Peptides against a protein of PDB entry 3T6J. Designs and how they scored, part 96

Target 1, 375 residues: chain A of PDB entry 3T6J
Amino acid sequence: PIVESYIGFIESYRDPFGSRGEFEGFVAVVNKAMSAKFERLVASAEQLLKELPWPPTFEKDKFLTPDFTSLDVLTFAGSGIPAGINIPNYDDLRQTEGFKNVSLGNVLAVAYATQREKLTFLEEDDKDLYILWKGPSFDVQVGLHELLGHGSGKLFVQDEKGAFNFDQETVINPETGEQIQSWYRSGETWDSKFSTIASSYEECRAESVGLYLCLHPQVLEIFGFEGADAEDVIYVNWLNMVRAGLLALEFYTPEAFNWRQAHMQARFVILRVLLEAGEGLVTITPTTGSDGRPDARVRLDRSKIRSVGKPALERFLRRLQVLKSTGDVAGGRALYEGYATVTDAPPECFLTLRDTVLLRKESRKLIVQPNTRLE
Target 2, 372 residues: chain A of PDB entry 3T6J as posed
Amino acid sequence: PIVESYIGFIESYRDPFGSRGEFEGFVAVVNKAMSAKFERLVASAEQLLKELPWPPTFEKDKFLTPDFTSLDVLTFAGSGIPAGINIPNYDDLRQTEGFKNVSLGNVLAVAYREKLTFLEEDDKDLYILWKGPSFDVQVGLHALLGHGSGKLFVQDEKGAFNFDQETVINPETGEQIQSWYRSGETWDSKFSTIASSYEECRAESVGLYLCLHPQVLEIFGFEGADAEDVIYVNWLNMVRAGLLALEFYTPEAFNWRQAHMQARFVILRVLLEAGEGLVTITPTTGSDGRPDARVRLDRSKIRSVGKPALERFLRRLQVLKSTGDVAGGRALYEGYATVTDAPPECFLTLRDTVLLRKESRKLIVQPNTRLE

## One batch from the design tools (peptide; made by RFdiffusion4, then SolubleMPNN)

Design b2_p14_4_s4 (from b2_p14_4, 7 letters changed)
Fold by OpenDDE base, seed 3:
Structure b2_p14_4_s4 (fold): chain B 375 residues (1-375), chain A 14 residues (1-14)
Amino acid sequence: as target 1 above (375 residues)
Amino acid sequence: EPTVVPLAISPGDV
């Protein structure tokens, strides 16, 4: 078997300032069959990057072909097991040297083992479809999230010598119609500037890229989905995201006005964006469960994903990227914290919904690390 | 330097 390992101070999710890495380590075996799908995605990455909703001037100047591998994890040491990894975490190195993507395939497989009777917050008509396509749709989402989410976008930089990595006279901010007015100075990084929102903001950008690009027929074809199956994968991917946005409320602490998990905060932000789009795209309805206790249902109108959802996500994703590229912390914080705010204001009443989410919370799944043998 | 947060399967996704 091909063995990969990873060890060191890598992820900064546990640092409130996003600077200090947590010590992590894993040992995994390469899944060759799943890796082949990601290799096809890599082969199309340069073309797919052009489909992202920002000007080429806000994208990397040169595409660097990354590695993408699916791994079956044998052991993982850390505070949490990811579904995917994009390394290194240094944007400057990603721009100049490239990056590596990893999907933790057997971790994803565990997530797919959901019993129908335990599925919360879905309409009955969606449950069977969700169970069938959750796995495949999540493979698509992880691939796009890592490769084209984390792997996309340019930071505008002025180096120590005063040189810019962009043409100040010709590059236009698509949101303002003006020249670029802010950038990263020498020694400034994404994490140092955006600090407390940096991790969650970047996850939100990557998740949004996944939802946006999964609508592209070429992406679905790469993963082996065509016709009705492709449309079902798209639907379930978007449905999973809006459901996750509701589930995310578990990780909000009202008393401290803070989030305890960056990815769940990101998913809540996306839910808020799609709710704001209106037109019946997403509906959250409080209900009463069979036990007589509070419940809720999330509905996603399949017919409005492209007509309503895509344009809303496009505008939001462009704003995220422009603010990131220009190092506009004030604008970025205002945008992101605005969508990440949890109140009990009508019509959504998110604090009330949080009580429902907590009431319906499932028992924490335990991931048991396997042993392997050579036969 | 900017930390890329891996797509963590949050306990809620699992």
Scores: peptide ipSAE 0.040, ipTM 0.696, DockQ to the pose 0.092; fails the geometry check
Fold by OpenDDE base, seed 2:
Structure b2_p14_4_s4 (fold): chain B 375 residues (1-375), chain A 14 residues (1-14)
Amino acid sequence: as target 1 above (375 residues)
Amino acid sequence: EPTVVPLAISPGDV
């Protein structure tokens, strides 16, 4: 078997300032069969990057072909096991040296094990479809999130010599219609500049890329989905995201006005964006469970994903990228924290919904280290 | 050292 490993101070999610990495490491075996799907995605990556909702001037100047591998984890040391990984986290290195992507396949397999009776916040009519397509749709989301989410976009930089990595006279900000007025100076990085929101903001951008690009027929074809199956995968991927946005409330601490998990905050932000789009795209309805306690249902109108959801997400995703590229911390913080705010305002009453989420909280999954045999 | 950006799985079904 092909063995891969990494070790070191890698992820900064536990640092309030997003700077200091937590010590982690893994040992894993390459899953050749699953890796083949991601290789096809890599082969189309340069073309798919052009489908993202920003001008080419806000994308990387040169496409650097990354590696993408599915891994079966034997040992993972850290505070939590991810579903996917993109490295390095330094945007400058991503632009100049490239990056590597991994999907932790056996971790995903554990996450897919859902009992229908315990599946919360979905309509009964959606449960069987959700169970059927959650795994496949999540494979699509992970691939897009890592490769085309974290792997996309350009930072505008002025180097120590005063040279720009973009043409100041010709590059136009698509949100303002004006020339670029802000950028990263020498020594400034994404994490150093955006600090407390950097991790969650970037996860939100990557998740949004996944939702946006999963609508593209070529993406679905790469993963082997066509016709009705492709539409079901799209629906379940979007449904999973809006459900995740509700579940995210578990990780909000009202007393401290803070989020404890960057990805969950990101998913809540996306839920807020899609709710703001209106037109019946997303509906959250408080209900009473069979036990007589509070419950809720999330509904996503499949017929409005392309007509209402996609345009809303396009506008939001473009704003995220433009603010990131230009180093506009004030604008980025205002946008992101605005959507990340949790209140009890009608009609959603998110603080009340949080109580419902906590009542329906699932037990944390325990992942046990597997045993391997040579056959 | 390369810095990794993971897609975290939910402690539940997400």
Scores: peptide ipSAE 0.037, ipTM 0.686, DockQ to the pose 0.128; fails the geometry check
Fold by OpenDDE base, seed 1:
Structure b2_p14_4_s4 (fold): chain B 375 residues (1-375), chain A 14 residues (1-14)
Amino acid sequence: as target 1 above (375 residues)
Amino acid sequence: EPTVVPLAISPGDV
């Protein structure tokens, strides 16, 4: 077997400022079959990057072919185990040296081990489909999230010598129609500028890339899905995201007006974007469970994903990228915190829904490390 | 200091 490992101060999610890494490490075995799918995705990455909803001037100048591997984790030491990883976390290194992506395949498999009767917040008609395609759709989402989410976009920088990595005279901000008016100065980083929202904002961008690009037939084909299966994978991926946005409320602390998990905050933001799109795309309906206690149902209109969802996500994703590229912290914070705000305002009444989410909360799954043998 | 942005999907969060 091919064994991969890493160790060090890598992830900063436990730092409220997103700067200090937690010491972690893993040992994993390469899943060759799934890795082959990700390799095909890598082979198409340069083309797929062009499908993202920003001008080429906001994309990396030179495509650097990354590695992408699916891993079955044998041992993971840390406060939490991710489903996917994009490393290094240094934007400058990602742009100049390249990066590596990994999908933790068996971690994803654990997430799929939900019994139908315990599956919350879905319509009964969606449950079987969701169970069937959650795994495959997650593989697609993770691949896109890591490779084309975190692996995409350019930061406009002025170096220590005063040189720009973009043409100030010709590059136009697609949101304003004006020349670029802000950028990162020497020594400024994504995290240093965007600080408290940086991690969640970037996760939101990456998740949005996943949803946006999963609509592309070539992506589904790479993962081996065609026809009705491809459409079901798309539907379940989007359904999973909107459901996750509701589940995210567990990780909001009303008393502190803060989020405890960056990815869940990101998913809530996406839910808010898709709700704002209207047109019956997403509906959250409070209900009463069989136990007589509050419940809820999330509905996603499959027929409106491309017509309503995609354009809404496109606009939002472009705004995220433009604000990120230009280092527009004020604009970025206004946008992101606006969608990340949790109130009890109708029609959604998110604080009330949060009570429902907490009431219906499932027990946290425990991941047990496997043993393996060479025969 | 390096900032980390992986898909930290906890199995319990999805």
Scores: peptide ipSAE 0.039, ipTM 0.691, DockQ to the pose 0.108; fails the geometry check
Fold by OpenDDE base, seed 4:
Structure b2_p14_4_s4 (fold): chain B 375 residues (1-375), chain A 14 residues (1-14)
Amino acid sequence: as target 1 above (375 residues)
Amino acid sequence: EPTVVPLAISPGDV
């Protein structure tokens, strides 16, 4: 078997300033069969990058072909087990040297085992479809999230010699219509500038890329979905995201006004963006469960994903990228914290919904490290 | 410090 491992101070999710890495490590075996799908995605990556909602001037100048591998994890030492990984975590290195992507396939498989009777916050008509396509849709989302999410975009930099990696006279900020007014100086990084919001903001960008690009027929074809199956995968991927945005409330601490999980905060932000789009795209309805206790239902109008959802996500995703590229921390913080704010304001009443989410909380799954043997 | 940004499976993903 092909064995992969990594170890070191890697993820900064537990640092409130997003700078200090937690010591993490894994040992995994390459899953060759699952890696083949991601290799096809890599082969299309340069073309798919052009579909992202920012000008080419905000994308990497030169495409560097990354590796993408599906891994079956044997051991994982860390505070959280990811579904996918993009390394290195330094945007400048990703831009100049390239990167590697991995999908933790057997971790994803654990998430697929959802019992219908325990599936919360979905309409009955969506449950069977959700159970059927959650796994496949999540594979698509992970692939896009890592390769084209974390693997996309350019940071505008002025080097130590004063040279810019962009043309100051010709590059226009698509949000303002003006020339670029801010950039990263030598020694400044994404994490050092955006600090407390850096991790969650980047996860939100990557998740948004996944939702946005999963609408592209070529993406679904790469993963082997066509016709009605492709549309169902798209629907379930978006439905999973909006449901996750509701579930995210578990990870918010009202008393401290803080989030305890960066990815869940990102998913809540996306939910807020899609709710703001209006037009009946997303509806969260408080209900009463069969037990007589508070419950809720999330509805996503499938017919409005492309007409309402995509444009809303496009605008939001472009703003995320532009603010990231230009190092506009003030603008980025204002945007992101605005959507990440949890209040009890109508119509959503998110703090009240949080009580419902907590009431319906399932027991934490224990992920046990597997054994393997030579046959 | 190097930051690996994984798509984490949180208990709330289900």
Scores: peptide ipSAE 0.040, ipTM 0.698, DockQ to the pose 0.131; fails the geometry check

Design b2_p14_5_s1 (from b2_p14_5, 6 letters changed)
Fold by OpenDDE base, seed 5:
Structure b2_p14_5_s1 (fold): chain B 375 residues (1-375), chain A 14 residues (1-14)
Amino acid sequence: as target 1 above (375 residues)
Amino acid sequence: GGLAGDVYPVVRAP
């Protein structure tokens, strides 16, 4: 077997300012079959990047082919085990030196272990479909999230010599129609500028890229899905995201007005964006469970994903990217914190829904080291 | 001297 490992100060999610890495490490075995799918995704990455909703001037000047491997984790030491990884975390290095992607395949499998009768917040008609396709949809989402999410977008930079990595006279901000008015100066980084929102904001961008690009037939084909299966994978991926946005409320602390998990905050933001789109795309309905206690149901109208959801996500994702590229912290914070705000305002009454989410909270999964054998 | 990376968690955080 091919063994991969890494160790060091890597993830910064536990740093409130998103800069200091937590010490972690893993040992894993390469899953060759799944890695082949990601290799096909890498082979299409340069073309797929052009499908993202920003001008080429806001994309990387040169495509650097990354590594992408599916791994089965044998051991992981850290505060949290991810489903996928994109490294390094420094956007400047991603642009100039490239990056590496991994999918932790057996971590995804653990997330699938929810029993049907314990599956919360879904309509009964969606439960079987969700159970069937959540695994495959996760593979798609993780691949897109890492490779084309974290791996996309250009930062506008003025270097220490005063030179720009973009043409100030010709590059136009697609949101304003004007020339570029802000950029990263020498010594400024994504994390240093966006600070407390940097991690969650970037995760939101990456998740949004996943949802947006999973609609592309070529992506589904790469993962081996066609026809009705492809549409079901798309539906379940979007359904999972809006459900995750509701589940995210567990990680909000009302008393401190803060989020405790960057990815879950990101998913809540996406939920808010899709709710704002209206037109019956997403509906969250408070209900009463069989135990007589509060419950809720998330509904996603499949027929409105492309007509309502995609345009809403496109606009939002473009705004995220433009604000990121230009280093517009004020605009970025206003946008992101606006969607990340949790109140009890109708019709959603998110603080009330949070109580329901906490009431229906599942026990945390225990991930243990598997047995291995050579065959 | 360590590496850095973004992650995608599917499982619930503590």
Scores: peptide ipSAE 0.030, ipTM 0.651, DockQ to the pose 0.108; fails the geometry check
Fold by OpenDDE base, seed 2:
Structure b2_p14_5_s1 (fold): chain B 375 residues (1-375), chain A 14 residues (1-14)
Amino acid sequence: as target 1 above (375 residues)
Amino acid sequence: GGLAGDVYPVVRAP
């Protein structure tokens, strides 16, 4: 078998300022069969990057072909085991040197295990479909999130010599219609400028890329989905995201007005964006469970994903990218923190819903270190 | 970065 490992101070999710890496390491075995579909995604990456909702001037100047491998983890040391990884976490290096992607296949397999009777916050009519397609749709989401989410976009930079990596006279900000008025100076990075929101903001951008691009027929074809199956995968991927946005409330601390998990905050933000789109796209309904205690149901109108959801997400995702590219911390913070606020305002009453989420909280899943054997 | 799934979510220290 092919063995891969990494070790070091890599992920900064535990740093409130998003700068200091936590010590992490793993040893894994390459899953050759599962890696094949990600290789196909890599082969289409340059074309798919052009489908993102920003002008080419806001995308990387040169496409650098990354690696993408599915790994079965033998041992993992860290605060949490991710489903996918994109490294390095430095945008400048991503632009100039490239990056690597991995999917932790056996971690995903554990995450796919769901008992129908324990599945919370879904309509009964959606449960079987959700169970059937959660795994496959999540494979799509992970691939897009890592490769085309974290792997996309350009930072506008003025180097120490005063040279720009963009044409100041011709590049136009698509949100303002004006020339570029802000950028990263020498020594400034994404994490150093955006600080407390940097990690969650970037995860939100990556998750949004996944939702947006999973609508593209070429993406679904790469993963082997066509016709009705492709539409079901899209539906379940979007449904999973809006459900995750509700589940995210577990990781909000009202007393401190803060989020404890970057990805969950990101998913809540996306939920808020899709709720704001209106037109019956997403509905969260408080209910009473069979135990007589509070419950809730999330509904996603399949027929409105492309007509209502996609345009809303497009506008939001473009704003995220433009603010990131231009180093506009004030604008970025205002946008992101605005959607990340949790209040008890009607109609959603999110603080009340949080109580329901906590009441229905699932036990934390554990992964046992696997063994290997020769056959 | 890493996409946190349903298994061992990365939680920020308070």
Scores: peptide ipSAE 0.042, ipTM 0.651, DockQ to the pose 0.259
Fold by OpenDDE base, seed 3:
Structure b2_p14_5_s1 (fold): chain B 375 residues (1-375), chain A 14 residues (1-14)
Amino acid sequence: as target 1 above (375 residues)
Amino acid sequence: GGLAGDVYPVVRAP
């Protein structure tokens, strides 16, 4: 078997300032069959990057072909086990040297195991479809999230010598119609500028890229889905995201106005964006469970994903990227914190919904790390 | 530095 591993101070999610890495490590075996799908995605990455809703001037100047491998984890030491990883976690290195993507396939497989009777917040008509396609849709989402989410976009930089990595006279901000007015100076980084929102903001961008690009027929074809199956995978991927946005409320602390998990905050933000789009795209309905206690249902109108959802997500995703590229912390914070705010204002009453989410909280899933042998 | 850690979590950690 092909064995991969890493160890060290890698992920900074536990640092409030996003700077100090947590010591972690893993040992995994390459899944050759699943890796082949991700290699096809890599082969289309340069073309798919052009489908993202920002001008080429806001994308990397040169495409650097990354690696993408599916891994079956034998052991993982850390505070949490991810579904996917993009490394290194340095924008300058990603921009100039490239990056590597991994999908932790057997971790995903465990996440797929959901009992129908315990599946919360979905309509009965969606449960079987969700169970059937959660796994495949998640593979698509992870692939896009890592490769084309974290692997996309350009930071505008003025180096220590005063040189710009963009043409100040010709590059136009698509949101303002004006020349670029802000950038990263020497010594400034994404984390140093955006600080407390940096991790969640970037995860939100990556998740949004996944939802946006999963609508592209070529993406579904790469993963082996056609016709009705492809549409079902898209539907379940979007449905999973809006459901996750509701579930995310578990990780909000009202007393401190604080989010405890960056990815969950990101998913809540996406839910807010899609709710704002209106037109019946997403509906969250408080209900009463069979036990007589509060419950809720999330509905996603399949027919409105492309007509309502995609344009809303496009506008939002473009704004995220433009603000990131230009280092506009004030604008970025205003945008992101606005969508990340949790109140009890009608019609959503998110604080009330949070109580429902906590009431219906599922038991934490555990991963038993396996041994392996050659047979 | 540069960019915060880039993982897609399955396990919901507090």
Scores: peptide ipSAE 0.030, ipTM 0.649, DockQ to the pose 0.132; fails the geometry check
Fold by OpenDDE base, seed 1:
Structure b2_p14_5_s1 (fold): chain B 375 residues (1-375), chain A 14 residues (1-14)
Amino acid sequence: as target 1 above (375 residues)
Amino acid sequence: GGLAGDVYPVVRAP
């Protein structure tokens, strides 16, 4: 078997300031079959990047081919096991040396071991489909999220010598129709400028890229899905996202008006975007469970994903990218915090729904890390 | 540049 490992101060999500990494490490074995799919995705990455809803001027000038590997984790020392990882977390290294994406495939598999009867917030008619395709759809989403989400987009920068990495005279902001009016100055970074929203904002962008690009037939083909299966994978991926947006409410603290998990905040934002799109695309219906207590159902109209969902997501994703590229913190914050706001306003009544989510909260899954033997 | 760690998490308990 091919063994991979890493160790060190890697992820900073537990740091309120997003600066100090948590010490973690893993040992994993390469899943060759799934890795081959990700390799095909990497091979198509440069082309797929062109499908993203921003001008080439807002995309990286040079594509650096990353590695992407599916891993079955044998041991993971840390506070939580991610589904996917993009490393290193050093921008300079990412730009100069490249980066590696990994999918922890068996972690995903464990996450999917939800019993049908415990699956919350879905219509009964969707449960079997969801169970069937959650895994595969998540593989698609993780791949797109890491590779083409985090791996996409350009930051407009003026260096210490005053030189720009873009043509100020010719590059047009697609949202305003005007020349670029803001950028990152020397010493400014994504995190330094966007600060408290930076992580979640970026995760939202990456998740949005996943949803957006999963609609592309080539992506589904890379993962081995065609015809009805491809459509089901798309549907379940989108359904999973809107469901996740509802589940995200668990991680909101009303008293502090803050989110405790960046990815979940991102998923809530996406839910809000898709709800705003209207036209019956997404519906959240409060219900009464069999136990007589509050429940809810999320419904996604699959027939409206392309006609309603995609355009809404396209516009939103483009705005995210443009604001990110231009370092427009004010605009970015206004946009993102607007969608990240949790109120009890009708029709959704999200604070009330949060109570429902908390009531229906599943117990934390324990992941038992096995030993393996070579015979 | 300047991104936080890029992790796609499973739903994590608080």
Scores: peptide ipSAE 0.029, ipTM 0.657, DockQ to the pose 0.116; fails the geometry check

